# Peptides against a protein of PDB entry 3QIS: the designs that were tried, part 43

Target 1, 334 residues: chain A of PDB entry 3QIS
Amino acid sequence: PSLELSRREFVFENVKFRQLQKEKFQISNNGQVPCHFSFIPKLNDSQYCKPWLRAEPFEGYLEPNETVDISLDVYVSKDSVTILNSGEDKIEDILVLHLDRGKDYFLTISGNYLPSCFGTSLEALCRMKRPIREVPVTKLIDLEEDSFLEKEKSLLQMVPLDEGASERPLQVPKEIWLLVDHLFKYACHQEDLFQTPGMQEELQQIIDCLDTSIPETIPGSNHSVAEALLIFLEALPEPVICYELYQRCLDSAYDPRICRQVISQLPRCHRNVFRYLMAFLRELLKFSEYNSVNANMIATLFTSLLLRPPPNLMARQTPSDRQRAIQFLLGFLL

## One batch from the design tools (peptide; aimed at target 1 D181 E283)

Design b2_p18_7_s2 (made by RFdiffusion4, then SolubleMPNN; from b2_p18_7, 7 letters changed)
Fold by OpenDDE base, seed 4:
Structure b2_p18_7_s2 (fold): chain B 334 residues (1-334), chain A 18 residues (1-18)
Amino acid sequence: as target 1 above (334 residues)
Amino acid sequence: MMTSEELLQQAIAEAEEE
């Protein structure tokens, strides 16, 4: 069996968070026998491609002289954004198109990723006074490493933030401030806020705007700005409530005093973001007659974003754990 | 009507009193 491939080299330029790119190629059975093709893992890989890449179809049969179009889809989700922002991973891969009882055909994937404030840590973002696209990639790596070290220092209560040499971190990420400020100004009376989805084009414009500028006004509808806030919180490498405090939040869920004490133990940036979001959401709830927003809806929605189970516990989250997590957040909304 | 900045500062100040 043999295949002819119309293309073997693929370049994905300017790959961005949540922006789907597609490259297509054709495979043709130029042999005289039916063939089965499949994308196969390389030696030591569990998957045929990196998490941000997909082939469609990834397998199939071709009759003699049959031709099929294969789509190579590049999509950076919340699961890949952080490692691409840090430069730990890159838009580079090699795909192995295997022909049963035939040859292997190698496809080269290359390109570049554009860093996003989405999927960047709260600690790193609090140090970024400029848009992330103005920050050199080398400095992003340093900021993530330094942010990890400062988080550890803050959790240990050991070292006062060395007020002297580095510019004081922002109290909250400018991106969160911009999103919440917009929603607070313009969306408190928005019917079905956080219930109506945003427009995908507007979401991309909002992401690009926050990555490249400090806007006076965020583009798009209030629904798109609201969804952008949810996407931002979901894409955080560590949730607003640190994974280390997850179990304590569940254990304290019915004691408001203990809940406050758990929040006080968050790193400064996480604590400030949490309290700012809760303050905003309490203000939003005052307009429930206009916006149709209620505390149970908000608590249910934001709990999954703010109080995520640690990755090792995600598969074990019980309905009781979810209810406790919701109850924990309700104690800050009521 | 409070600004979002005033809301932020209040949320932080309430944090320092706890």
Scores: peptide ipSAE 0.369, ipTM 0.887, DockQ to the pose 0.916
OpenDDE base, seeds 1, 2, 3, 5: peptide ipSAE 0.338, 0.329, 0.337, 0.348; ipTM 0.879, 0.876, 0.877, 0.880

Design b2_p18_7_s3 (made by RFdiffusion4, then SolubleMPNN; from b2_p18_7, 6 letters changed)
Fold by OpenDDE base, seed 4:
Structure b2_p18_7_s3 (fold): chain B 334 residues (1-334), chain A 18 residues (1-18)
Amino acid sequence: as target 1 above (334 residues)
Amino acid sequence: SMTAEQLLEEAIREAEEE
């Protein structure tokens, strides 16, 4: 069996978080026998492609003189955004299109990723005075490493941030400040806030706005800005409530005094973001007659974002754990 | 009406009182 491929080199320029890109090519059975094709893992790989890449279809049969269109889909989710932001991973891959009893055909995937404030740590973002697109990738790596070290120092109750040599970190990421400021100014009276989905095009414009500071004002509907805040919180490599405190939050969920003491043990940036979000959400709840937002809805929504099970706990959150996590947040909303 | 700046200042102040 043999295949003809219309293209073997694919370039995905300016790949962004949550922006789907597609490149298509044709494969043709120019042989006289039916053939089965499949994308196969390279030696030592578990998957035929990187997590941000997909082929559709990834396998199939072709009759003699049959042609099929294959889509190569590049999509950076929350699962790939952090490693792409740091440059640990890149928009480069080699796909192996295997033909049963035939040849292997190699496809070259290349391109570039544009860093996002989405999927960047709160610690790193608190150090970024400029939009992330203005920050050199090398400096992003250094900022993530430094941010990890400062988080560890903060958790260890070590020496106060030496105010002397580096620019004072922001109290909260400018991106969170911008989103919350916009929502507070314009969305407190928005009916069905956090209940109505945003528009995908507006979400992309909001992400680009936060990454570039262009335009100067956050574009899109209040629903899109609200969803962008949820996406931001979901994409954090570490949730606003650090993984180390997860179990303590569940254990304290029915004691408001212990809940406050657990939050006080968060790293400064995480603590500030948590309190700022809770303050905003309490203000939003004052307008419940207009926005249809209630404490149970907000607690249920934000719990999954702010208080995530640690990745090493492959244990699915039990219904009891979920209820405790909701109760924990309710103690800050009421 | 509070501003988002005032909310942040309040959130920071609560952090200094704990």
Scores: peptide ipSAE 0.146, ipTM 0.822, DockQ to the pose 0.880
OpenDDE base, seeds 1, 2, 3, 5: peptide ipSAE 0.108, 0.093, 0.109, 0.124; ipTM 0.802, 0.790, 0.805, 0.810

Design b2_p18_7_s4 (made by RFdiffusion4, then SolubleMPNN; from b2_p18_7, 6 letters changed)
Fold by OpenDDE base, seed 4:
Structure b2_p18_7_s4 (fold): chain B 334 residues (1-334), chain A 18 residues (1-18)
Amino acid sequence: as target 1 above (334 residues)
Amino acid sequence: SMTSEELLAEAIAEAEAE
């Protein structure tokens, strides 16, 4: 069996978080026998492609003289955004299109990724005075490494950040401030806030706005801005409540005094973001007659974002653990 | 009406008072 491929080299320019890109090619059975094709893992890989790449179809059967279109889909989700932002991974891959009892055909994937504030740590963002697209990639790497070290120092209650030498970190990420400020100004009376989905086009514009500061004001509907806040919180590599405190939050969920003491142990930026979000959400709840938002809905929604189980515990989260997590957050909303 | 800046300031001041 043999295949003819219309293209073998694919370039994905300006790949962005949550922006689907597609490149298509054709494969044709130019042989006299039917053939089965599949994308196969390389020798050391468990998957035929990187997590941000997909082939559709990834396997199939071709009769003699049959042609099929294959879509190569590049999509950076929350699962790949952090490693692409840090430059640990890149928009580069090699796909192996295997023909049963035939040859292997190699496809080259290349391109560039545009860093996003989505999937960047709160610590790094608090040090980032400019839009992420204005920050050199080399400096992003340094900021993530420094952010980790400063988080550890903060958790260890070691030396207060030397107030004198480096630009003081922001109290909260500017991106969080922009989203919450917009929602606070314009969305407190918005009916069905956090219940109505945003528009995908508006979400992309909001992400680009936060990454570039263009336009100067956040575009889109209040629903899209609200969803962008949820996406931002979900995409954090470390959730607003650090994984280290997850179990303690569950254990304290019915003691409001212990809950506050657990929050006080968060790194400064995480603590500030948590308290700022809780203050915003309490204000939003004062307008419940207008926005149809209630504490149980908000607690249920934000708990999965703010108080995420550690990756090793995700598969073991019980309904009881989820209810405790909701109860923990309710103690800050009521 | 409270501003977002005032809301942030309050949220931080509560942190320093605990």
Scores: peptide ipSAE 0.278, ipTM 0.865, DockQ to the pose 0.901
OpenDDE base, seeds 1, 2, 3, 5: peptide ipSAE 0.247, 0.237, 0.241, 0.247; ipTM 0.855, 0.852, 0.854, 0.858

Design b2_p18_8 (made by RFdiffusion4)
Pose (drawn by RFdiffusion4):
Structure b2_p18_8 (pose): chain A 293 residues (1-134, 168-310, 319-334), chain P 18 residues (1-18)
Amino acid sequence: PSLELSRREFVFENVKFRQLQKEKFQISNNGQVPCHFSFIPKLNDSQYCKPWLRAEPFEGYLEPNETVDISLDVYVSKDSVTILNSGEDKIEDILVLHLDRGKDYFLTISGNYLPSCFGTSLEALCRMKRPIRERPLQVPKEIWLLVDHLFKYACHQEDLFQTPGMQEELQQIIDCLDTSIPETIPGSNHSVAEALLIFLEALPEPVICYELYQRCLDSAYDPRICRQVISQLPRCHRNVFRYLMAFLRELLKFSEYNSVNANMIATLFTSLLLRPPPSDRQRAIQFLLGFLL
Amino acid sequence: ETFEEIHNEIKEEIESLK
């Protein structure tokens, strides 16, 4: 049971939020007998690698002496973007490729991460006047820029918030917001609209903070009480919530053109603005509908 | 408050950053 590896060191340079990278290498069974390989967790872990990293394939069978290409894939999603933004984690790791009844092969992962305004908290973004990778703001300039674009160009956009944008444009929008305060956000209205949804989803702390979440559901049927729960939010969260509710009510006025109705808004934005750490789903849409109407 | 009132109030801050 022996393996030959084309390489053991891999570099993921300039890793960005939601941008896929692949580093490929070839495994060849140079032994005399067939072998089984698999990636294993390092002593006392649950997984063989961190969440932003994946091996494809991660296990297999090799006769002597067939070869197989392994793809080491890096993808920073909403699960890892905040810790990589913060520096609590780095683009580094060790993969242990394990021959069943045999040697271990150690693969070193290195590289660097570029922080994004996406996955950054509302509070920190309100404190930062300049792009992240160039008195606090009432709302983060990035969310204002996305909403400003949609307000200007997308009020009559057919199927707004119902048609997915382009992956390439989403990344252009994110990089644009990470590095500039532009005169125009690049990309179609559908891309800008989806980038907004992704922004809200990627927030480390939702627009409605986690501890106020349960109170919101309980209070879902009293509009006086719902507004008061909103008053308990920090200033930046309260402002973003009010700003978005006002923006969505503005879009409802053009529903005959953009097909944006209360039903779709409630089911789309409730889970983004009001996340927990069922029929609670119903009190949640009721909570949000109370503001829209 | 209307959206335009809220948006224009915030717009003064954003324009000053450009």

Design b2_p18_8_s1 (made by RFdiffusion4, then SolubleMPNN; from b2_p18_8, 5 letters changed)
Fold by OpenDDE base, seed 5:
Structure b2_p18_8_s1 (fold): chain B 334 residues (1-334), chain A 18 residues (1-18)
Amino acid sequence: as target 1 above (334 residues)
Amino acid sequence: MSFEEIHNEIRKEIESLR
């Protein structure tokens, strides 16, 4: 069997978080026999492509002189954003299109990624006084390394050495403050706040705005700004409540005094963000007659974002664990 | 501190970046 391919090289320019890009090509059976095609893993890979790439269809049959269109879809989700922001991964891959009892055809994928404040650590963002698109990639790496060291020092209860004129970190990321400032000013009386989804176009504008500027006003509806805050919290490489404290939060869920002690052990940036968000959410609950927001809804929604199970557990939360996690957050909302 | 007190304290840090 043999194939003719209309294209073998694909370039995805200016790839962004949550922005789908598509490239198409055709494959034609120029042989005299039916053929089965499939995308196959390279040697030592478990998947035929990186997590941010997909081929559709990824397999199929072609009769003699048949042609099929294949879509190559590039989409950076929460699962790939962190490794692309750090430069650990890049918009580069090689796809192997295999023919049963035939030849392999290689496709080259290349491009560039534009970093996002979404999927960046709270520690790095507290040090980042400029929009992420203004920060050189080399300086992003330094900020992540410094952030890791400060987190470890905080977990070890090491007194920060009075190291030299390193600029004082922000109390909270500017991106969180900007989202909360908009919601506090304009969304306290918004009916169905956090219950109505935002518009995808507005979400992309909000992300691009936060990545490129320090705006006076965030673009989009109150629903889109509210959803952008949820997406931001979901995309964090480490949740606002650090993985190391997850089990202790569940164990303390029915003792409000122990819950406060557990939160006091968070790294400074995480502790500040947690206290700030809980203060904001308690403020929104005062307007429940207007915004239809209640403590049980908010606790249920924010629990999955703020208090995630550690990746190493690989286990789905039990219904008991989920109820304890909700009860833990309720103790800060009531 | 109220939410407004904390929020307005942080406002000064953010406004200094503009």
Scores: peptide ipSAE 0.774, ipTM 0.984, DockQ to the pose 0.832
OpenDDE base, seeds 1, 2, 3, 4: peptide ipSAE 0.774, 0.774, 0.774, 0.774; ipTM 0.984, 0.984, 0.984, 0.984

Design b2_p18_8_s2 (made by RFdiffusion4, then SolubleMPNN; from b2_p18_8, 6 letters changed)
Fold by OpenDDE base, seed 5:
Structure b2_p18_8_s2 (fold): chain B 334 residues (1-334), chain A 18 residues (1-18)
Amino acid sequence: as target 1 above (334 residues)
Amino acid sequence: MSFEEIFNEINKEIESLR
């Protein structure tokens, strides 16, 4: 079997969080026999491509002189955004197109990623006083390293030394403040807030706005701004309630005094964000007659975002654990 | 702290960045 490929080199310029890019090419059976093609893993890889890439179709049959279009789709989800923001991963891959009883054909994928405040740690964002696209990549790496060290010091109950020369971190990320300020000012009376989906085009504009500026007003509908807050919280590499405290939150769920003690043990930025969000959500609940928002809906929605099980426990979450997690959050909304 | 107290404290920090 033999194939002819219309293209073997693909460049994806300016890849962004949640923005789909597509490149297409053709494969033609220029042989005299039917062939089966498939994308196969490289040596030591479990998958034929990186998590942000896919081929469609990734396998198929071609008769002699048959041609098929293959789409290479690049999409950075919450599962890939953090490793791309840090530069641990890059928009580079090699695909192996295999023919059964035939040859391997190599495809080169390259490009550049544009960092996002989505998928960046709360600790790094509290140190980031400018939009992420204004911050040099070298400085992003330094901010992540410093953020890791502060988190470890906080968990060890080490008093931060008065670092006399470092700029004081923000109490909360500017991006969270911008989203919550907008919702507080304009969305308290919005019918079906957090229940109606935003528009995908408006969500992309909001993400680009937060990555590139400190706006006076966030673009888009109140529903899109509300969904952008949910996406932001979901994309955090570590949830607002740190993984180390997950089990203690479940164990304390029916004791409001112990729940407050557990929250007091969060790193400063995480604790501030949690208190800020709970204060906002309690304010939003005062307008329930207008916005159709109730405590059970909010607790159910935000629990999955704020109180995620550690990766090693995700597959083992029981209905009882989920109910305890909801009950924990309800104790801060009521 | 009320939401307004927390909000006003944070607002002063963010407005200084604009």
Scores: peptide ipSAE 0.313, ipTM 0.917, DockQ to the pose 0.819
OpenDDE base, seeds 1, 2, 3, 4: peptide ipSAE 0.306, 0.305, 0.301, 0.304; ipTM 0.916, 0.915, 0.912, 0.913

Design b2_p18_8_s3 (made by RFdiffusion4, then SolubleMPNN; from b2_p18_8, 8 letters changed)
Fold by OpenDDE base, seed 5:
Structure b2_p18_8_s3 (fold): chain B 334 residues (1-334), chain A 18 residues (1-18)
Amino acid sequence: as target 1 above (334 residues)
Amino acid sequence: MSFKEIFEEISKEIESLR
């Protein structure tokens, strides 16, 4: 069997978080026999492509003189954004199109990624006084390394050395402040807040706005700004409640005194963000007659975002663990 | 601290970046 490919080189320019890009090509059976094609893993890879790439279809059959269109889809989700922001991964891959009893055909994928404040650590964002697109990539790496060292010092109960020359970190990320400030000013009376989805185009505009500027006002509807806050919290490489404290939060869920002690042990930036968000959500609950928001809905929604199980606990959170996690947050909303 | 007090303190810090 043999194939003819219309294209073998693909370039994805200016790849962004949550923005789908598509490139298409054709494969034609120029042989005299039916063939089966499939994308196959390279040597030592478990998957035929990186997590941000997909081929559609990834396999199929072609009769003699048959032609099929294949789509190469590039999409950076919450699962790929952090490793692309750090430069640990890049928009580069090689796909192997295999023919059963035939030849391998190589496809080259290349491009560039534009960093996002989405998927960046709270520690790095507290040090980042400019929009992420204004920060040199070399300095992003330094800010991530410094963020790791501060977290480690906090876990070891080391007193922060009064390193006199480094600019004081922000109390909370400017991106979280921009989102919460907007919601507090304009969305407290918004009907069905956090219950109505935002518009995908407005979400992309909000992400691009936060990555490139410090706006006076965030573009889009209150629903889109509210969903952008949820997406931001979901995309954090480490949740607002650090993984190390997850089990202690569940164990303390019915003791409000112990819950407050657990939160006091969070790294400074995480603790500030948690207190800021809980203060905002308690204020939002005062407007429940207008916004239809209640404590149980908010606790249920934000629990999955703020209090995630550690990655090593691959076991799905039990219904009991989920109820304890919700009860933990309820103690800060009531 | 009330939400307003926390909010005003943080707001001053971020507004100084503009």
Scores: peptide ipSAE 0.501, ipTM 0.949, DockQ to the pose 0.751
OpenDDE base, seeds 1, 2, 3, 4: peptide ipSAE 0.494, 0.500, 0.497, 0.494; ipTM 0.949, 0.948, 0.948, 0.947

Design b2_p18_8_s4 (made by RFdiffusion4, then SolubleMPNN; from b2_p18_8, 8 letters changed)
Fold by OpenDDE base, seed 1:
Structure b2_p18_8_s4 (fold): chain B 334 residues (1-334), chain A 18 residues (1-18)
Amino acid sequence: as target 1 above (334 residues)
Amino acid sequence: MSFQEIFEEIRKEIESLR
């Protein structure tokens, strides 16, 4: 069996978080026999492509002289955004298109990723006084390394860090502030806030706005701004409540005093963000007659975002653990 | 701190970046 490919090199320029890009090519059976094609893993890979890439179809049959269109889809989700922001991964891959009893055909994927404040750590964002797209990529790496070291220091040292001559970190990421500022000003009376989905186009505009500027106003509907906040929190590499405190939050869920003590042990940035969000959400709940928001709904929604189980425990999360996690947040909303 | 107090404290910090 043999194939002809219309293209073998693909370039995905300016790949962004949650923005789908597609490139298409054709494969044709130029042989005299039916053939089965499939994308196969390279040696030592478990998947035929990186998590941000897919082929559609990824397998199929071609009759003699048949042609099929294959779409290469690049989509950076929450699962890939952090590793792309750090430069640990890049928009580069090699796909192996295999023919059963035939040859392998190699496809080269290349491109560039544009960093996002989505999927960036709270610690790095607190040090980032400019939009992420204004920050040199080399400095992003340094900010992540410094953020790790300061997180460790903050956990070990109950002593106020003598703020030496280094630029003081922001109390909260400017991106969170911008989202919450907008929601507080414009969305407190928004019917079905956090219950109505935003528009995908508006979400992209909000992301791009936060990545590139410090706007006076966020574009889009209140629903889109609200969903952007949820997406931001979901995309955090480390949740607002650090994984190290997850179990302690569950264990303290019915003791409001212990819950506050657990939160006090968060790294400064995480603690500030948590307190800021809880203060905002309590304020939002005062407008429940207008926005149809209640504490149970908010607690349920935000628990999955703020109090995530560590990756190693995700598969073991019980309904009881979820209920305790919700109860933990309820103690800050009521 | 009230939400407003926290909000205004952070606002001053963010507005200084503009």
Scores: peptide ipSAE 0.481, ipTM 0.943, DockQ to the pose 0.836
OpenDDE base, seeds 2, 3, 4, 5: peptide ipSAE 0.471, 0.469, 0.464, 0.480; ipTM 0.941, 0.941, 0.939, 0.943

## One batch from the design tools (peptide; aimed at target 1 D181 F184 Y276)

Design b2_p19_1 (made by RFdiffusion4)
Pose (drawn by RFdiffusion4):
Structure b2_p19_1 (pose): chain A 293 residues (1-134, 168-310, 319-334), chain P 19 residues (1-19)
Amino acid sequence: PSLELSRREFVFENVKFRQLQKEKFQISNNGQVPCHFSFIPKLNDSQYCKPWLRAEPFEGYLEPNETVDISLDVYVSKDSVTILNSGEDKIEDILVLHLDRGKDYFLTISGNYLPSCFGTSLEALCRMKRPIRERPLQVPKEIWLLVDHLFKYACHQEDLFQTPGMQEELQQIIDCLDTSIPETIPGSNHSVAEALLIFLEALPEPVICYELYQRCLDSAYDPRICRQVISQLPRCHRNVFRYLMAFLRELLKFSEYNSVNANMIATLFTSLLLRPPPSDRQRAIQFLLGFLL
Amino acid sequence: SEFEEIHAEIEEEVEELRE
């Protein structure tokens, strides 16, 4: 049971939020007998690698002496973007490729991560007047820029918030917001609209903070009480919530053109603005509908 | 409108950053 590897060191340079990278290598069974290989967790872990990293395939069978290409894939999603933004984690790791009844092959993962305004907290973004990778703001300039674009160009946009944008444009928008305060956000209205949804989803702390979440559901049927729960939010969260509710009510005025109705808004934005750490789903849409109408 | 009033107040801050 022996393996020959084309390489054991891999570099993921300039890793960005939601941008896929692949580093490929070839495994060849140079032994005399067939072998089984698989990636294993390092002593006392649950997984063989960190969440932003994946092996494809991660296990297999090789006769002597067939070869197989392994793809080491890096993808920073909403699960890892904040810790990589913060530096609590780095683009580094060790993959242990294990021959069943045999040697271990150690693969070193290195590289660097580029922080994004996406996955960054509302509080920190309101404290940063310049782009992240160039008195606090009432709202993060990035969310204002996305909403400003949609307000200017997308009030009459057919199926706004119902048609997915383009992956390439989403990345261009994110990089644009990471590095500039532009005159115009690049990309179609559907891309800018989806980038907004992704922005809200990627927040480390939701617009409605986690501890106020349960109170919101309980209070879901009393508009006076719902507004008061909102008052308990930090200034930047309260402002973003009010600003978005006002923006969505503005879009509802043009529903005959943009097909944006209360039903779709409630089911789309409730889970983004009001996340937990069922029929609670119902009190949640009721909570949000209370503000829209 | 309510949104235009809120948005205009925030717009002053963003315009100052562009200058």

Design b2_p19_1_s1 (made by RFdiffusion4, then SolubleMPNN; from b2_p19_1, 5 letters changed)
Fold by OpenDDE base, seed 5:
Structure b2_p19_1_s1 (fold): chain B 334 residues (1-334), chain A 19 residues (1-19)
Amino acid sequence: as target 1 above (334 residues)
Amino acid sequence: SEFEEIHSEIQKEIEELRK
């Protein structure tokens, strides 16, 4: 069996978080026998492609003289955004199109990724005084390394040494403050706030706005700005409540004094963000008559974002664990 | 409110970034 491919080199320019790009090519059976094609893993890989790439179809049968269109889809989700922001991964891959009892055909994927404040650590964002697209990639790496060291020092309750002329970190990321400022000013009376989805085009504009500027006003509807805050919290590489404290939050869920003590042990930036968000959500609850927001809805929604199970426990979360996690957060909303 | 106090304190930090 043999295939003819219309293209073997693909370039994805200016790949962004949550922005789908598609490139198409054709495969043709120029042989005289039916053939089965599939994308296969390389020798050391478990998957045929990186997590941000997909082929559709990824396998199939071709009759003699049949032609099929294959779509290569590039999409950076929350699962790939952090490793692309750090430059640990890149928009580069090699796909192996295997023909059963035939040849292998290699496809080259290349391109560039544009960093996002979405999927960046709270520690790095507190140190980031400029929009992420203005920050040199080398400085992003340094900010992540410094942020890791400061997190470890904070967990160990080490007093920050007055190390030299490093700019004082922000109390919270500017991106969180900008989203919350918009919601506080314009969305306190918004009917069905956090219940109505945003518009995908508006979400992309909000992300691009936060990645490239420090705006006076965020574009889009109140629903899109509210959903952008949820997406931001979901995309964090580590949740606002650090994974190390997850079990202690569940164990303390019915003791409000112990809950406050557990939160006091968070790294400074995480603790500040948690306190700030809880204060904001309590403020929104004062407008429940107008915005239809209640404590149970907010606790249920934000618990999955703020108090995530560690990756090794995610598949084992019981309904009891979820109820305890909700109860923990309710103790800060009531 | 507690929120307005924290929010206004951080606003000063953000306003310095815009200069």
Scores: peptide ipSAE 0.763, ipTM 0.983, DockQ to the pose 0.907
OpenDDE base, seeds 1, 2, 3, 4: peptide ipSAE 0.761, 0.762, 0.761, 0.761; ipTM 0.983, 0.983, 0.983, 0.983

